# Ledger of designs, part 61: peptides against a protein of PDB entry 5FRP

Target 1, 225 residues: chain A of PDB entry 5FRP
Amino acid sequence: VEWTESIPQIIATREDISKELNQALAKTFIDSDPRVRRTSVMIFNKVPVTEIWKNITNKAIYTSLLHLAREKHKEVRELCINTMAKFYSNSLNEIERTYQNKEIWEIIDTIPSTLYNLYYINDLNINEQVDSVIFEYLLPFEPDNDKRVHRLLTVLSHFDKKAFTSFFAFNARQIKISFAISKYIDFSKFLNNQESMSSSQGPIVMNKYNQTLQWLASGLSDSTK

## One batch from the design tools (peptide; made by RFdiffusion4, then SolubleMPNN)

Design b2_p15_1_s2 (from b2_p15_1, 5 letters changed)
Fold by OpenDDE base, seed 5:
Structure b2_p15_1_s2 (fold): chain B 225 residues (1-225), chain A 15 residues (1-15)
Amino acid sequence: as target 1 above (225 residues)
Amino acid sequence: MTPLEEFNKIVEELE
């Protein structure tokens, strides 16, 4: 743990990280101690993206990072999912594609697929997190249409079949959620009006309101789990 | 259950 904690400082101060250091770092990502794995993931959060790309040249480190998205330890997994999504976004924004970094980009370009494939686990907490990182890092709001389309195409360009399926399902779900929220608001407004609530439509709207709430609740993760 | 299957289930419940 202590060694891994020192790595960000070393990367920041040294321009040439030895092959040995990269190999040692690669081992920390697969360490049996979740604290070590956590610390390893944190390197990607503490070190600027440009320095990571410059100094971490062992592809095994990146592959291992992506693998942690499916690890058993919840905290490390959650950290990894956020970290890899952020790292992907930062890389797209700050790192140019060169011949020298091609092999690393081939791995990084699989991050979107890796994330969308997490929906197949069918875990509500994971789904919520993936939803979050998609909106925050993968497909953030971009007012420039060309940039937005370019980002979308970049994300989709490396999708496998499973990722595409998840992508379509995700989008469809978002539309439905938006619709349900809209209806919830409408029903709430209706029921808040005493005259409307006392009308013949009152019981019907109340039923629809409850159904909408139940549906919305069913899609939410249990924060206690 | 695949995301598509889950989606279809949700659609059926909303209809």
Scores: peptide ipSAE 0.031, ipTM 0.424, DockQ to the pose 0.124; fails the geometry check
Fold by OpenDDE base, seed 4:
Structure b2_p15_1_s2 (fold): chain B 225 residues (1-225), chain A 15 residues (1-15)
Amino acid sequence: as target 1 above (225 residues)
Amino acid sequence: MTPLEEFNKIVEELE
């Protein structure tokens, strides 16, 4: 653990990380101790993306990072999901595609698929997190249409079949959620009007309101779990 | 009915 904790500083200060260090770091990602794995993932958060690309040359590290997205240890998994999504976004923004880094990009380009494939686990907590990182890192809000489309195409260009399916399902769900929220607002407005509440439609709208809330709530993870 | 199914029914009734 202590060794792994020192790695960010080493990477930040040294331009040439030895092959041996990369090999050692690769082992930390598969360590039996979740604390070691956690610390390993944190390297990607603490070190600038440019320095990571420069100094972390062992493909196994990147592959292992992606595998941790399915880690049983919740904290490590959650950290990994956030980290890899952020790393992907930062890489797209800051790292040029070259012949030298092609092999690493081949791995990094699978991050979107890796994330979207997590929906197949059918875990509400994971789903919520994936939803979050999609909006935050994979497909962030971009006012420039060309940039937005380019990002979208970049993300989609490396999708496997399962990821595409998840993508469509995600979008369909978002549309439904949007609609539900709209209705929730409408019902809320209606119910906040005393005259409307006293009308024959009052009980009907109240029922629909409750159903809408229940539906919206059902899509949320239990924060206690 | 699943919450989604219930919601879909509501949507259908609103349409």
Scores: peptide ipSAE 0.017, ipTM 0.484, DockQ to the pose 0.132
Fold by OpenDDE base, seed 3:
Structure b2_p15_1_s2 (fold): chain B 225 residues (1-225), chain A 15 residues (1-15)
Amino acid sequence: as target 1 above (225 residues)
Amino acid sequence: MTPLEEFNKIVEELE
């Protein structure tokens, strides 16, 4: 653990991380102790993306990072999912594609597919997290249409078949959620009006309100679990 | 019926 904690400082200070250091770091990602794995993932959060690309040249480290997205340890998995999504976004924004870094980009370009494939686990907590990182890092809000389209095409360009399927399902769900929220607001406004509530439509709207709320709630994970 | 199916039914009834 102590050794792994020192790695961010080493990466920041040394231009050439030895092959040995990279090999040692690769081992920490598969360590039996989840604390070691967590610390390893945190390197990607503590070190600037440009320095990571410069100094971490062992492709096994990146591959191992992606594998942790399916780890059994919840905290490490959650950290990994956020980290890899953020790292992907930062890489797209700050790292140029060169011949020298091509092999690493081949791995990094699979991050969107890796994330969308997590929907097949059918875990509500994972689904919520993936939803969040998609909006925050993969497909962030971009007012410029050209930039938005370019990002979308970049994300989709390396999708496998399963990721595409998940992508379409996700988008369909988002449309439905948006509609549900709109209706929830409408029903809430109606029910907050005393005259409307006392009308013959009052009970009908109340029922629809409850159904809408139940549907919205069903998509949310239990925060206590 | 899944929650989504229930919601779809509600939407259909509103339309």
Scores: peptide ipSAE 0.016, ipTM 0.482, DockQ to the pose 0.132
Fold by OpenDDE base, seed 2:
Structure b2_p15_1_s2 (fold): chain B 225 residues (1-225), chain A 15 residues (1-15)
Amino acid sequence: as target 1 above (225 residues)
Amino acid sequence: MTPLEEFNKIVEELE
């Protein structure tokens, strides 16, 4: 653990990280101690993306990072999901594609598919996290249409069949959620009007309001789990 | 179930 914690400082101070250091770092990602694995993932959060690409050249490290997205240890898994999504976004923004980094990009380009494939686990907490990182890092709000389309095409260009299916399901769900929220607002407005509540439609709208709330709530993860 | 299948199931339950 102590050694792994020192790695961000070493990367920041040393221009030439030795092949040996990369090999040692690769081993920390598969260590039996979840604390070691966690610390290893944190390197990608603590070190600037440009320095990571410059100094971490062992492909096994990147591959191992992606595998941790399905790890049994909840904290490490959650950290990994956030980290890899952020790292992907930062890489797209800051790292140029060169002949030298081509092999690493081949791995990094699979991050979107890796994330979308997590929906197949059918865990509400994981789903919520994946939803969050998609909006925050993979497909962030971009007011420029050309940039938005370019990002979308980049993300989709490396999708496997399962990822595409998840992508379409995700979008369909978002539309439904949006509709439900709209109805919730409408029903709330109606119920806040005393005249409307006293009408024959009052009980009907109340029922629809409750149904809408139940539906919205059912899609939310249990914060206690 | 695929995410799409799960989504469809949820939709069917709402309908």
Scores: peptide ipSAE 0.028, ipTM 0.409, DockQ to the pose 0.120; fails the geometry check

Design b2_p15_1_s3 (from b2_p15_1, 5 letters changed)
Fold by OpenDDE base, seed 4:
Structure b2_p15_1_s3 (fold): chain B 225 residues (1-225), chain A 15 residues (1-15)
Amino acid sequence: as target 1 above (225 residues)
Amino acid sequence: ETLLEEFQKIVEELE
């Protein structure tokens, strides 16, 4: 009987702790100091997804997390982009959709659209990062066709018009890159053959090789910026 | 790390 009486107190204490935590986090995510914002994002990166969903119930925190993807501070932005993509993937894999968490899922389901909309900023560094998180977290390699299709449909189901446009542009670019890489390999093989290089096609292939390299390089961000 | 541990880190950085 005594242990039963302690349960409400434990629940109340947990609720109180949860409430205070949620209130504090809601403030730290919008703090003027980038270090505070960074540390706030790290919670979503370090804490298991199940614990996040259990303890962070204030929807404003999740909304604030998504907004940091467009913040001015580069390091926080980059961390946020990786974190929210990973969190999205983990949530899809580990969190069941219930009536109680519906409002949070409504926010989390917008993460893919949020990420794809970053392409409109026209920043090469951001583009590369978005490309990376798409392949790693949003649409990871999945050998099971049903799972792959289901994930794709889930990702697309909440896209706005701009996100769809970016999605198609992304895919088109990937096809072009793949083709360019294939040609690069072919040209490289040709140029590595001495007989081929001495042929009338040698200079032509060399030119195409250089053009291909230049094109591939132009899509890469400056690592020094 | 637990959520509490991460929260504590935030608090420590604010101090």
Scores: peptide ipSAE 0.126, ipTM 0.817, DockQ to the pose 0.014
Fold by OpenDDE base, seed 2:
Structure b2_p15_1_s3 (fold): chain B 225 residues (1-225), chain A 15 residues (1-15)
Amino acid sequence: as target 1 above (225 residues)
Amino acid sequence: ETLLEEFQKIVEELE
């Protein structure tokens, strides 16, 4: 009730909005209702990154956001993981590092480590999501070498030991996946050739094809979970 | 009015 009464007044000034937002978010990020927590995370998706940095100045809110990556409620957790990855990327692109925002950046710079540490949970759904956000937001495809290297160094510069380990494991896995896909293609080409299928190698290649498919599938999360 | 509703109003103003 108290906050409701203040909302109309808050619209009057940017400063007022910032104050009320910080007060509200400090409470809503830790609310027992997952719907409240979800709504709290959504602000980071709906509001431009520059406005977030201007209006959300309480570092505890950012810390709370990062903690939701391990939240029990699946929907909130998944939303948080996507949100924090995107927010990190947008922040790198649009927010200058200043003395005033240093404390917030210290938290934001831990987002990559936070995400890579989620691999230790050993959950296929989480792993898939982390894989996705890495390619989409943390280390997106960048043809410019200088930009690519700079982004990589930025991401790695704040890694803890566990995050580095996960990083190397991730890359190794990607190489294996790439190799498997290449083999899948080769086997598929072979199997699509009638003469090849009629050869003594036909059954052997078919078996390898199936094994490759099974291996690839085993790395994917169960969409029903 | 719930905290959620109050917060939602704030968010809508920032969008």
Scores: peptide ipSAE 0.024, ipTM 0.670, DockQ to the pose 0.013
Fold by OpenDDE base, seed 1:
Structure b2_p15_1_s3 (fold): chain B 225 residues (1-225), chain A 15 residues (1-15)
Amino acid sequence: as target 1 above (225 residues)
Amino acid sequence: ETLLEEFQKIVEELE
């Protein structure tokens, strides 16, 4: 673990990382110790994206990074999901597509699909995290329509069938959530009005309110798990 | 050789 923690500094201070170091990193990403794997992932957070692309040239490292999204160790998995999403966004913003880095881009371009495919695990904690990184890194709010469309097309252009299905399901879910929240607000306003609450509709609205809350709550993960 | 030993050798060579 301690020696792995020195890698970010080495990459930051050296113009070129050796082939041997890339090979060593490839091993640390698949180490049996979760702490070693965690530290390996942290390299992508500690080192500027431009330096990562310059110095980490072994495609196996990137493949291994993406694989850790399905890691058994929760902490490593969560770190990896955030890291790869951020790295994808930073790469799109800062790294030019060249002939020399084409093979790495082919891997990086699969990050959105990799993330959307995590919905099939059917874990609420993972779903919440994927939702979060989509809004923060993959499809962030962009006021410029052209940039927004371009980003969307970039994300979708490398989707497999499963990713598309997840994408549509995600969007449908968001619409439903938005609608439910709107209803929740309306019901709350109604129930806060004494005249309305005393009407024949009072009990009906209360029931709908409770149903709405139950539905919203069912989509939330248990923070203790 | 352990992974640690391999890595240490590589780091030393890069310094």
Scores: peptide ipSAE 0.022, ipTM 0.585, DockQ to the pose 0.011; fails the geometry check
Fold by OpenDDE base, seed 3:
Structure b2_p15_1_s3 (fold): chain B 225 residues (1-225), chain A 15 residues (1-15)
Amino acid sequence: as target 1 above (225 residues)
Amino acid sequence: ETLLEEFQKIVEELE
């Protein structure tokens, strides 16, 4: 009987600790020192998704994480973009939607829209990173058609108007890229054949090859910058 | 540095 009286105190203590933890994290995510912000983002990479959802209950932390996608500090921003995309994917796979976590899910469900909206910054480095995380985390390869469609619908279900626009633009660009790569391969094969190069089509294909390369290169960021 | 130390403790508690 005596141990039952201690349970409320233990629960209260845990609640207090959890509150303090969440308050501290909320501050670190908006700290002026980029190292502190970086470390804050890293918690989402180091801690299992199930434990994050269990222990981080302050919605402001998740909101702050999403805001760091537009961070001035390049390293923090890049880390944040990768982290939030991965966290979104892991959450979809491992976290059930309940009444208790509904408010957090409302924020997490905006991650795809947040990422697609980054295209409007018109930065090649950001665009490349967003492209990458879309294929890796948001819309990964899925051989099961039903699962693939379900994931797609989930991603799209919370898009704002701007995200939809960028989504369509992205898809159109990907089709063009795929076509360009196919042509690049064809042209490369042609140019590697001496007989073909000596033909009347040689110079024409060379020109098309160069144009294709230029087009492909124009979409690539400078890795040195 | 103090804030970083505090944060590290928090991370360790979550792991």
Scores: peptide ipSAE 0.027, ipTM 0.693, DockQ to the pose 0.014

Design b2_p15_1_s4 (from b2_p15_1, 5 letters changed)
Fold by OpenDDE base, seed 4:
Structure b2_p15_1_s4 (fold): chain B 225 residues (1-225), chain A 15 residues (1-15)
Amino acid sequence: as target 1 above (225 residues)
Amino acid sequence: MTLLEEFNKIVKELE
């Protein structure tokens, strides 16, 4: 409630507005009410990245944003994970590295490590979300080899030891999933052929099909939870 | 939307 009283004072000068806004936001990110925290995170989704970098100069806000990735409140956490990943990607694409913004970049550059470290929580929902944001924002599909390599190197350059380990585990898992999907398709094709299904291999392939399906399903979170 | 506009929305929602 106290920060709301400071809002009228924000109207004076652009510089003053910026300072007061930063102070207010710093408080809202650590507010006890998850709704307040959620709304704070939404600022990073709705405001253009260039405007964020220009106006949010308090490093504590960025640090707080990253911390929310491990928040107990599920909705806020999920929103934060998506937001910080997207913000990272947009920052890489649109924000130049300067002496003035160096301290903020030092924080933002830890986003990939922060995200990969979430795998150690061993929560299927979190894992799926992290997988999603990696493919969408951190390491998106890029047909240009130079750009792809540059992005990869940028992401990895600030990894801690745990993040590296998680990265390799992630890649190994993706390979396994890809293989399983390929086999699933092959088995499905085989079983859809009546002659093949009636062959001596029919029951064997059916068993493998079921095992593959079970394995794939076991890696998926319950959408109802 | 501007940072200020979004902040104002937050304030409005919290009132």
Scores: peptide ipSAE 0.253, ipTM 0.855, DockQ to the pose 0.013
Fold by OpenDDE base, seed 1:
Structure b2_p15_1_s4 (fold): chain B 225 residues (1-225), chain A 15 residues (1-15)
Amino acid sequence: as target 1 above (225 residues)
Amino acid sequence: MTLLEEFNKIVKELE
C-alpha cells in the first residue's frame, strides 16, 4: 500500500501519531485488498479495549468495522463478526460512558442490531456464527439475575425494528425447537419400548415421531423462522 | 500490545 511509505515521515509527536494512525486505519479498513482489511480488524482483537477507545477516535473506523460484517470476503466477514461482538462485550465491561466518548458509544451500541440484522441475509453459515457470538458475547450466561437483566436491557434498548423482530423470531423459534426436541425424545423412548411399540398407540406415535423429525430437519438450520 | 505497535506490524507486512 502506497500510503505506508508516508507514515514514518509524518509521525513526530504522540498526538501526531494518534492522528496519523486514525487516518491510516480509516484507509486500511476500506482497502481493496482483503488481507489489509483483515489485518485492520485484527487490531481490535490484539489491542486492549481500553487502548482502542483511547486512541481510535475517528468514528469512521468503527462504522467501517461494522460494515465489514456484510463484506463479501468470507474470512474477513467472519473475523469481523466475532471481533465486533467481543469488542462490544469488552466495552460494556471495561469502558465507562463519558461525554467525550458518547459518539463512539452510539456506534458501538448498534453492534447488537447489526448482528441480529445479519439473520435477514438468510445464510446458514452467518446464522450459525451470529448464534454463537450472541451466546458467547452479547448475551452470555450470567448467574446473577440483576447483571443478566441489565445486559439484556442494554442490548435491547438500542435495537432497531428489524433487530427486535429478528430477536423475537429467534426466541420463538428456539422455544419451538426445544419443544420439538422434547417430543422427539419422548417419542423415541416410547418407540424403543417393545410393549409400547406393539400397542395400538405404536403407529400413532410413529407417525408423530416422523412428523417431528421432518419438522426438525427442515427448521433446525433456520433459527429465525 | 499498543495500537501503534500493531499498526506498525501492519505497515511492515504491507511494505
Scores: peptide ipSAE 0.247, ipTM 0.850, DockQ to the pose 0.012
Fold by OpenDDE base, seed 5:
Structure b2_p15_1_s4 (fold): chain B 225 residues (1-225), chain A 15 residues (1-15)
Amino acid sequence: as target 1 above (225 residues)
Amino acid sequence: MTLLEEFNKIVKELE
């Protein structure tokens, strides 16, 4: 409460607005109130990436953003994971690497590793979210092969050993899921045919169908949590 | 919105 009262005073001082803003924002990212932290993260979603890079020069803010990916508050964590992934993607697309922003890029380049390392928490909800942001922001579909490969190499170039391990595990899992879905479809088609269902293979396929569904379901997060 | 505008919005919401 006391800090919020000081912000109008900070805004009033024109000459050091940038420094003061960075200092204030750095504090809000580590505030004890999850609502404050949440709102701080939202700045990265609402402000254009170019403006963020221009105005947020305190590296501690970026570091704090990355740390929020592992915080206990679910809503803030989830928001942070989405935000940092999106911010990474937008930065790659819109921000040039210069000598002046090198230190910030060193932090931003760790976002992929930070995200892949979340798999080690072994939480289904987190895993699902990380899967989503990987496909949406880190390694999105790109029809241009050169661009796709370049993005992949960029992401991998900053991986630590743990991130590489997670990356391979992720890909292996996706292949398995794809195969399971394919089987599910085949079994469904078989069971939808009355003649096939009444055959001696009907019960066998039904069992395989159920096993496949159970396996697929076990990998999905509980939407009620 | 500018960074400053968003920050000010945060402050207002926390008030």
Scores: peptide ipSAE 0.250, ipTM 0.852, DockQ to the pose 0.013
Fold by OpenDDE base, seed 2:
Structure b2_p15_1_s4 (fold): chain B 225 residues (1-225), chain A 15 residues (1-15)
Amino acid sequence: as target 1 above (225 residues)
Amino acid sequence: MTLLEEFNKIVKELE
């Protein structure tokens, strides 16, 4: 509340607005009230990426955004994870690398590593969210091979060792899931055939079906938590 | 919304 009183109601110049905004926003990202932190993160969701890069020049704000990915407040953390992933993708698509924004890009380029490192927390809810943002924002489906490869190389070029390990584990898991789904479909088809179900293989396939289903379910987070 | 508009929302919430 004290810092809000220091903000002039009437700012005469755009420069003054930018300075005051950066100072105030830097404080709100580390505010003790999670509502304040949440609102701060929402700025990155509601304001166009080009406007963010133009007006937010304090690197501490971006660093603080990344730190919120591991904060204790669940809602703020979840919002932050989605926000930083989307912001990263939008930045890659819309923001050119210049001498003036180099220091900010150095921070933004660590977003992929920051996200992949969240897998080490071993929380199923976090894992699901990270999986989602990877598919939606970091490495989205791209039919153009050149664009897909370029994006992949960009993401990987700033990985730390732990992020690489998580990346490989993620891909391995996706292959396993794909295989399990394929088997689930096969078993379902078999069991839906009355003749097949009545055969000697019926009980065996039923068991495999149940095992496959349990395995698939075990990888999902509890929706009640 | 503009950056300024979003910031003003934060300020309002703090009052």
Scores: peptide ipSAE 0.247, ipTM 0.852, DockQ to the pose 0.013

